# Designs tried in a protein design run: peptides against a protein of PDB entry 2YKT. Part 134

Target 1, 231 residues: chain A of PDB entry 2YKT
Amino acid sequence: SRSEEMHRLTENVYKTIMEQFNPSLRNFIAMGKNYEKALAGVTYAAKGYFDALVKMGELASESQGSKELGDVLFQMAEVHRQIQNQLEEMLKSFHNELLTQLEQKVELDSRYLSAALKKYQTEQRSKGDALDKCQAELKKLRKKSQGSKNPQKYSDKELQYIDAISNKQGELENYVSDGYKTALTEERRRFCFLVEKQCAVAKNSAAYHSKGKELLAQKLPLWQQACADPS

## One batch from the design tools (peptide; made by RFdiffusion4, then SolubleMPNN)

Design b2_p16_7_s2 (from b2_p16_7, 6 letters changed)
Fold by OpenDDE base, seed 4:
Structure b2_p16_7_s2 (fold): chain B 231 residues (1-231), chain A 16 residues (1-16)
Amino acid sequence: as target 1 above (231 residues)
Amino acid sequence: SEDKELEELEKQINAP
C-alpha cells in the first residue's frame, strides 16, 4: 500500500543516517584530527627552521661586511611569525568550530535518532494495528450479516466501521507522510550543519592565505634586492 | 517516556 511504502521510505532515511551518515561523519572527524595534527607538526617544524634563520641573522649583524643582511633575515623571520599566527588562528577555528562541534553532535545523535525512529515506529504500528482491527471487525460483521435473516440489524454498525476505517486510514497516511518529511528534514539538517561549519573553516583558511600573500608580496621585492647593494 | 527522551536529546544536540 501507499502507506506501507512511505513507511519503508521513512525508516530507510533514519537507517541511512544512522548506518551511513553518522559512521562517515565519525571518520571525517578522525581524518580532521589527523590533518590537524599534521598541520601542528608543520607549524612546530617551521618554528625551528625560522628560529635557526634568526640565528643566521644574528651572525650577519655581528659581521663586518654583512650587517645589513641581518635585518633582512630578521624581517623574513618576522613575516613568518605573522603568517604562523594566522595559521594558528585558522587551526584553532578548525578545531573548535568544526571538529569539536561535530564530535559532540555525532555522539548524541545516535541516541536521538534511535529514539526518534522508535517513537515513529511505535506510533505507526499503533495506528496500523487499530486500522487492521477495524477492518477485521467489519469483515466479521459482514459475514454475520450475510448469514442473518435480518441483515438490516447490522447496517448501522457497518456504517460506523466504514467511517472509522476511513478516518483511521487517513490518519495513518498523514502520519506516515509527515514522518517522512520529518526524516528528510533531519537528514538535510545534518548536511547543512556540516556545510556551514566547513564554510567557517574556509573563511578562516582564506584569511590565512590572504595574509601570507600580502606580507610576502610586500617584502619579497625588498629582500631580493638586498644583495645588490653591498655596504 | 519516548517523548521526554526525545525532548532532552534534542535540547542537548541543539545546545550551543
Scores: peptide ipSAE 0.074, ipTM 0.780, DockQ to the pose 0.747
Fold by OpenDDE base, seed 3:
Structure b2_p16_7_s2 (fold): chain B 231 residues (1-231), chain A 16 residues (1-16)
Amino acid sequence: as target 1 above (231 residues)
Amino acid sequence: SEDKELEELEKQINAP
C-alpha cells in the first residue's frame, strides 16, 4: 500500500543516516585530523628551514661584499613567517569550526536518530493497529449480518465502521507522509551543516593563499634583481 | 519517554 511504502522509505532514510552518513562522517573527521597533523608537521619542518636561511642572512650581513643580500634573505624569512601565520589561522579554524563541531554532533547523533526512529515506529504501529482492528470488526459485523434474519439492524454500525476506517486510513497516511518529510529534513540539515562549516574553512584557506600570493608577488621582483645590482 | 530523550539529545548536540 501507499502508506506501507512511505513507511519503508521513512525508515530507510533514518537507517541511511545511521549506517551510511554518520560512519562516513566519522571517517571524514578522522581524515581531517590526519590532514591537520600533516600540515602541522610541514609547519615545523618549514620553521627549521627558514631559521637556517636567517643564519645565512646573518652571515651575508657580516660580509663586506654581500651585505645587501643579507636583507634579501631576511625578507624571505619574514615573508615565510607571515604566510605561516595565515596557515596557523586556517588550521585553527579547520580544527575549531569544522572538526570539533562535527565530532561533537556525530558522537550523539546515533542515539538521537535511534530515539527519533523508535518514536515514529511506535506511533505508526499504534495507528496501523487501530486501523486493522476496525477493519477486523467490520468483517465480523458483515459475517454476523449475513447470518441474521434481520440484516438491516446492523446497517448503521456498518456505516460507522466504514467512516472510522476511512478516517484512520487518512490519519495514518498523513502521519507517515509527515514522518517522511521530517526524516528528509533531518538528512538535509546534516549535509547543510557540513557544507556551511566547509565554507568557513574554504574562506580561511582562501585568505592564506591570498596573503601568500600578495607577499610573494610584491617581493619576488626585488629578490630576483638583488644579484644583478653592483655591490 | 522518547520525547524527553529526543529533547535532551538534541540539546546536547546543539550545545555550543
Scores: peptide ipSAE 0.088, ipTM 0.786, DockQ to the pose 0.666
Fold by OpenDDE base, seed 5:
Structure b2_p16_7_s2 (fold): chain B 231 residues (1-231), chain A 16 residues (1-16)
Amino acid sequence: as target 1 above (231 residues)
Amino acid sequence: SEDKELEELEKQINAP
């Protein structure tokens, strides 16, 4: 029946969230933590490289013929420091605004979805059983009427059962339909939350890239001329 | 009850 098909679809949505979405989200969080760790590693390695560059700048500053190149090398290291600060801010936001929040939600969501599905199933079954009972009683009444010498005695009761069945059928169909819409809304809400949090990551990433581009664009022409025009 | 459990879980999930 239409109601049975819609019921199966509703259950499948909940199953998809619990068995596909949530495990995939846990994996996404794990991959995010790995990515964060790798970026922290890059940060550390980059610090060592640019600290060594500062040392080269110190040597240039101590030289008789390359003093101005010392300032250039120091500026290069300083720009790196500023870019790195932006990266650290991005990583902090990535951890606090995305990973932590997703981890907290996904841990609780399994219990929530299980309870929500159970509630839906219980009420759906209750309405279905009530409908089946009315249908069975109508069938019994009709059999009794067919065997009676006065079938008209049962006509009013038959009409009452027909009306009750019609109403219960409509209520069941509406409940299952609403249940399906609710399940789809639950699924969409979870994807929307992920999208919104990823938008925050994208915004922070854009800020990091923009700051780096601006700093380098400002200084790079000066650095490129440093060797061509010795002071 | 199932309703009470859902309400409690919803509050926890939506907590800031």
Scores: peptide ipSAE 0.083, ipTM 0.785, DockQ to the pose 0.714
Fold by OpenDDE base, seed 1:
Structure b2_p16_7_s2 (fold): chain B 231 residues (1-231), chain A 16 residues (1-16)
Amino acid sequence: as target 1 above (231 residues)
Amino acid sequence: SEDKELEELEKQINAP
């Protein structure tokens, strides 16, 4: 029946969230943590590289003919420090605004969805059973009427059951329909939350890249001319 | 009840 088909669809939405979406989201969070760790590792490795560059700048500053190049090398290291600070801010946001919030939600969601599905199933079954009972009683009444010498005795009761069946059928269909819409809304809400958090990450990432581009664009022409203009 | 449980869980999930 129409109601049975829609009921199956509703249950499948909850099943998909519980068995596909949530496990995939947990994996996504795990991969995010790995990515964060790798970026932290890059930051550390970069510090070592640019500290070594500062050492080269110190040697230039101690030279007789390359003193001004020491300042250039120091500026290069300083620009990197500023870019690194921006990266650290981005990583902090990535951790606090995306990973932590997703982790908090996904751990509680399995319990919520289980309870929500159970509530829907219980009420759907209750309405279905009530409908089936009325249909069964009508069938019994009709059998009695056919074997009776006075069929008119059962006419009013037959009409009452027909009306009750119609009303219960409509109620069941509406309940299942609303249940399906609710389930789809639950699914959409979870995807929307993920999208919104990723938008925040993208915004912070853009700020990091913009800062780096700005700083390098400002200084690079100066650095490129340093060897052509000895002092 | 199932309704109270759902309300509590929903509150926890949607807490900032």
Scores: peptide ipSAE 0.073, ipTM 0.782, DockQ to the pose 0.728

Design b2_p16_7_s3 (from b2_p16_7, 6 letters changed)
Fold by OpenDDE base, seed 4:
Structure b2_p16_7_s3 (fold): chain B 231 residues (1-231), chain A 16 residues (1-16)
Amino acid sequence: as target 1 above (231 residues)
Amino acid sequence: SEDEELAELEKQIYAP
């Protein structure tokens, strides 16, 4: 029946979220954590490299013929520091605004979805059973009427069952239909949440890239000319 | 109740 088909569709949406989306989201979070760790590693390694560069700058500053190049090397390291600070901000956002929030929600969501599905199933079954019962009673009544010498005795009762069946059928259909819409909305909400959180990450990432580009664009030409001007 | 549980879970998940 139409209602049965819609019911199956509704259940399938919930099942898809629970069995496909949420596990995939957990994996996404795990991959995100891995990515974060790698970026943190890069950050640390870069610090060591540029700290060593500073040391070279110090040596230049102590030299007799390369003193001005010391300042250049220090500037290079400073620009790196600024870029690094921006990266750290991005990573912080990545962790706090995306990973942490998703991790917290995905765990709770399993419980929510289970309860939601159960509620839907219970009510759907209840309505269905009530309908079936009325249909069965009508059938029994009709059988009795067919065997009776006075069928008119049952006419009023028959009409009552017919009306009840009609009403219950309508209620069931509406309930299942609404259930399906609700389920789809739940699914969409989850994807939208992911998109929104990813947008926040993207915004912060853009800031990192922009800052780096700006700083380097400003300074690089100067650094490139440093050796052309001998002391 | 089941409804209360759902409401609470929803609040935790989707409300700040």
Scores: peptide ipSAE 0.181, ipTM 0.821, DockQ to the pose 0.871
Fold by OpenDDE base, seed 5:
Structure b2_p16_7_s3 (fold): chain B 231 residues (1-231), chain A 16 residues (1-16)
Amino acid sequence: as target 1 above (231 residues)
Amino acid sequence: SEDEELAELEKQIYAP
């Protein structure tokens, strides 16, 4: 029946969230943590490289003919420091605003969805059972009427059962339909939450890239001229 | 109750 099909669809939405979405989200969080760790590693390695560059700048500053190049090398290291600070801020936001929040929510969501599905199933079954009972009673009444010498005695009661069945059928269909819409809304809500959190990541990433671009664009022309025009 | 459990879980999950 239409109601049975819609019921199956509703259950499948909840199952998809619990069995596909949430496990995938847990994996996403794990991959995010790995990504964060790798970026922290890059940060550490980069620090060593640019600290070594500072050392080269010190040597240039001590030289008789390359003093101005020492300042250039120091500026290069300083720009890197500022870019790295921006990256660290991005990583902090990535951890606190995305990973931590998702981790807390995904753990609780399994319980929520299980309870929500159970509630839906219980009410759906209750309405279905009530409908089945009325249908069974009507069938019994009709059998009794067919065997009676006065079938008209049961006509009013038959009409009452027919009306009750019609109403219960409509209520069941509406409940299942609403249940399906609710389930789809729950699924969409979770994807929207992920999108919104990822937008925050994108914003922070854009800030990091913008700051780096601005700093380098400001200084790079000066650095490129340093060897061409010795002071 | 089941309704109270759902309400509490929803609050925890979707709290700002």
Scores: peptide ipSAE 0.180, ipTM 0.820, DockQ to the pose 0.887
Fold by OpenDDE base, seed 1:
Structure b2_p16_7_s3 (fold): chain B 231 residues (1-231), chain A 16 residues (1-16)
Amino acid sequence: as target 1 above (231 residues)
Amino acid sequence: SEDEELAELEKQIYAP
């Protein structure tokens, strides 16, 4: 029936969220943690590289003919330090605003979805059983009427059951329809939350890239000219 | 009640 088909669709939405979306989201969080760790590793490795660059700048400053190049090398290292600070801010936001929040919510969501599905199933079954009961009673009444010497005795009761069946059928169909819309809304809510959190990450990432671009654009022409100038 | 439990869980999950 129409109501049975829509009921199956509704249950499938909840099943998809519980068995596909939430496990995939947990994996996404795990991959995010790995990504964070790798970026932290890059930051550490970069520090070593630019510390070594500072050492080269010190040697230039101690030279007789390359003193000004020492300042250039120090500036290069300093710009990197500023870029790194911006990266660390981005990583902090990535951890606190995305990973932590998603991790907290995904664990609670399994309980919520289980309870929500159970509530829907219980009410759907209750309405379905009530409808089936009325249909069964009407069938019994009609059998009695056919075997009776006075069929008119059952006419009013038959009309009452027909009316009750019609009303219960409509109620069941409406409930299942609303249930399906609710389930789809629940699914959309979860995807929207993920999108919104990723937008925040993208904004923070853009700030990091912008800062780096600005700093390098300001200094690079000066650094490129340094070797052309006499000492 | 079941409804109260759902409401509380929803609040915990989707509250800003």
Scores: peptide ipSAE 0.184, ipTM 0.822, DockQ to the pose 0.888
Fold by OpenDDE base, seed 3:
Structure b2_p16_7_s3 (fold): chain B 231 residues (1-231), chain A 16 residues (1-16)
Amino acid sequence: as target 1 above (231 residues)
Amino acid sequence: SEDEELAELEKQIYAP
């Protein structure tokens, strides 16, 4: 029946969220943490490299013929520092605005969805059972009427059951339809949340890339010319 | 109640 099919669809939406979306989201979070760790590792390694570059700049500054190159090397290290600051801001946002929030939500969501599905199933079954009961009573009444010497005495009761069945069928269909819409809304809500949080990450990532591009574009021509200038 | 549990869980999940 239409109501039975819609009921199955509703249950499948909840099951899809619980069995597909949430496990995939947990994996997404895990991959995000791994990515964050790798970027932190890059940050640490880069610090060592540019600290060593500063040391080379110090030596240049102490030289008689390469003093100006010392300033260039220091500028290179400073630009790195500024770019790194932007990266750290991005990572902070990535951790706090995406990973932490998603992790907190996904741990609770299984309980929520289970309870929501159970509530829906209980009410759906209740309405279905009430409908089945009325249908069974009508069938019994019709059998009794067929065996009676005066079938007309049951006509009013038959009409009452027919009306009741029609009403209960309509109520069940409406409830299941609303349940399906609710389930789809729950699914969309979760995807929208992910998209919104990912937008924040993207914004901060863009800031990191923009700052790096600007700083390097400004300084690189100067650095490239440094060795061509007479000392 | 079941409704209260759902409401509380929803609050925990979707509250800012």
Scores: peptide ipSAE 0.188, ipTM 0.823, DockQ to the pose 0.880

Design b2_p16_7_s4 (from b2_p16_7, 7 letters changed)
Fold by OpenDDE base, seed 1:
Structure b2_p16_7_s4 (fold): chain B 231 residues (1-231), chain A 16 residues (1-16)
Amino acid sequence: as target 1 above (231 residues)
Amino acid sequence: EEDEELKKLEEEIYKP
């Protein structure tokens, strides 16, 4: 029936969230943590490299013929430091605004969805059972009428059951339809939350990339001329 | 009762 089909669709939405979306989201969070760790590792490794570059700059500054190149090497290291500061800000946002919040929500969501589905199923079943009961009573009444010497005796009651069945069918259909809309809203809510949190990360990532581009664009021409300029 | 439990869970999940 129409209501049965809609009911199956409704249950399938909840099942898709619980069995497909949430496990995939947990995996996404895990992959995010791995990515965060790798980026932190890059930051640390880069620090060692540029600290060593600073040491080369110190040696240049102590030389008689390469003193100005010391300043260039220091500037290169400083630009790196500023770029890394922006990366750290992005990572903080990535951790606090995306990973932590998603993790907190996904851990509780199974309980919520189970309760929501159960509530829907209980009420759907209640309405369905009430409808089935009325249909069964009408069928019994019709059997009695068919075997009766006075079928007209049951005509008013038959009309009452027909009206009751029609009303209960309408109520069930409306409830299941609303249930389906609610389920779709729950699904969309979760995707929207993911999108919104990813947008926040994207804004911070844009700031990181912009800052790096700006700093390097300002200094690179100067650094490229450093060896061509006489001391 | 069930509605209150759902509301509580929802608030916990979707708190700002």
Scores: peptide ipSAE 0.121, ipTM 0.777, DockQ to the pose 0.793
Fold by OpenDDE base, seed 3:
Structure b2_p16_7_s4 (fold): chain B 231 residues (1-231), chain A 16 residues (1-16)
Amino acid sequence: as target 1 above (231 residues)
Amino acid sequence: EEDEELKKLEEEIYKP
């Protein structure tokens, strides 16, 4: 029946969230943590590299003929420090605004969806059983009427069951329809939340890239001319 | 009891 098909669709939405979306989201979080760890590793490795660059700058500053190049090397290291600070800010946001929040939600969501599905199933079954009962009673009544010498005796009661069946059928269809809409809304809410959080991450990432571009664009011409203009 | 559980879980999941 139409109601049975829609019921199956509703259950499938909840099942898809629980068995496909949430596991995929857990994997997404795990990959995010790996990405964060890798970027932290880059930060550490970069510090060593640019600390070594500072050492080269110190040597230049102590030299007789390359003193001005020492300042250039120091500036290069300083720009890196500023870029790295911006990266660290981005990583904090990435961790706190996306990963932590998603992790908390996904752990609780399994229980929520299970309870929501169970509630829906219980009520759907209750309405379905009530409808089936009325249909069965009408069938019994009609059988009695056919065997009776006075079928007219059962006419009013037959009409009552027909009306009850019609009403219960409508109620069941409406309930299942609303259930399906609710399930789709729950699915959409989860995707929207992910998109919104990822947008925040994207904005922070853009700020990091913009700051780096700005700093390098400002200084790079100066650095490029340093060797062409010997003192 | 199921309704109460749902309400509590929903509050935890969708809290600001």
Scores: peptide ipSAE 0.125, ipTM 0.782, DockQ to the pose 0.850
Fold by OpenDDE base, seed 4:
Structure b2_p16_7_s4 (fold): chain B 231 residues (1-231), chain A 16 residues (1-16)
Amino acid sequence: as target 1 above (231 residues)
Amino acid sequence: EEDEELKKLEEEIYKP
């Protein structure tokens, strides 16, 4: 029946979220944590590299013929520090606004979806059973009427069952239809949330790249001329 | 009871 098919579709949406989306989201979070860790590793490694560059700048500053190049090397390290600060801000946002929030939601969502599906199934079954009962009683009544010497005795009761069946059928169809719409909305909300959080990450990433580009564009011409200038 | 639990979970999941 139409209601049975719609019921199947509704259950399949919940099952898809629980069995496909949420596990995939957990994997996404895990991959995000790995990515965060790698970027933190880059940050640490870069610090060591630019600390070593500062030491080279100190040596230049102590030299007789390369003193001005010391300032250039220090500026290079300082620009790196500023870029690094922007990266750390991006990583903090990535952790707090994406990973943590997704992790909290996915853990709670398993319980929510299980309960929501169970509630839907219970109510759907209740309405279905009530409909089936009325249909069965009508069938019994019709059999009794056919075997009776006075079929008219059952006519009013038959009409009552027909009306009850019609009403219960309509209620079941509406409930299942609304259930399907609700399930699709739940699925869409989860995808939208992911998209919105990724947009926030993208904005923060863009800010990091923009700041780095700006700082380097400002200083790079100066650094490129440093060796051409007389001491 | 189940409805109250669902409501609580929903509020927790969908809070901004």
Scores: peptide ipSAE 0.118, ipTM 0.777, DockQ to the pose 0.899
Fold by OpenDDE base, seed 5:
Structure b2_p16_7_s4 (fold): chain B 231 residues (1-231), chain A 16 residues (1-16)
Amino acid sequence: as target 1 above (231 residues)
Amino acid sequence: EEDEELKKLEEEIYKP
């Protein structure tokens, strides 16, 4: 029946969230933590490289003919420091605003979805059982009327059961329909939450890239000219 | 019982 099919679809939505979405989200969080760790590693490795560049700048500053190039090398290292600071801020946001929040949400969501599905199933079954009972009673009444010498005696009761069945059928169909819409809304809500959190990460990432671009664009022409203008 | 559990969990998960 239409109601049975829609009921199955509703249950499948909840099951898909619990068995596919949430486990995948847990994996996503784990991969995010790995990515964060790798970026922290890049930051550490970069520090060593630019510390070595500073050492080269010190040597230039001690030279007689290349002193101005020492300042250039120091500026290069300083720009790197500023870019790395921006990256660290982005990583903090990535951790606190995305990973932590997703982890907290997904941990509780299994319990929520289980309870929501159970509530839906309980009410759906209750309405279904009530409908089945009325249908069974109507069938018994019709059998009794068919064997009676006075069928008119049961006509009013038959009409009452027909009306009750019609009403209960409509209620069940509406409940299951609403249940399906609710389930789809719950699924969409979770995807939207993920998208919104990723948008926040994207904004922070854009700020990091913008800062780097700005700093390098400002200084690069100066650095490129340094060797062409000997002291 | 189920309704109360749902309400509490929903508030916790979707808190502002």
Scores: peptide ipSAE 0.118, ipTM 0.780, DockQ to the pose 0.762

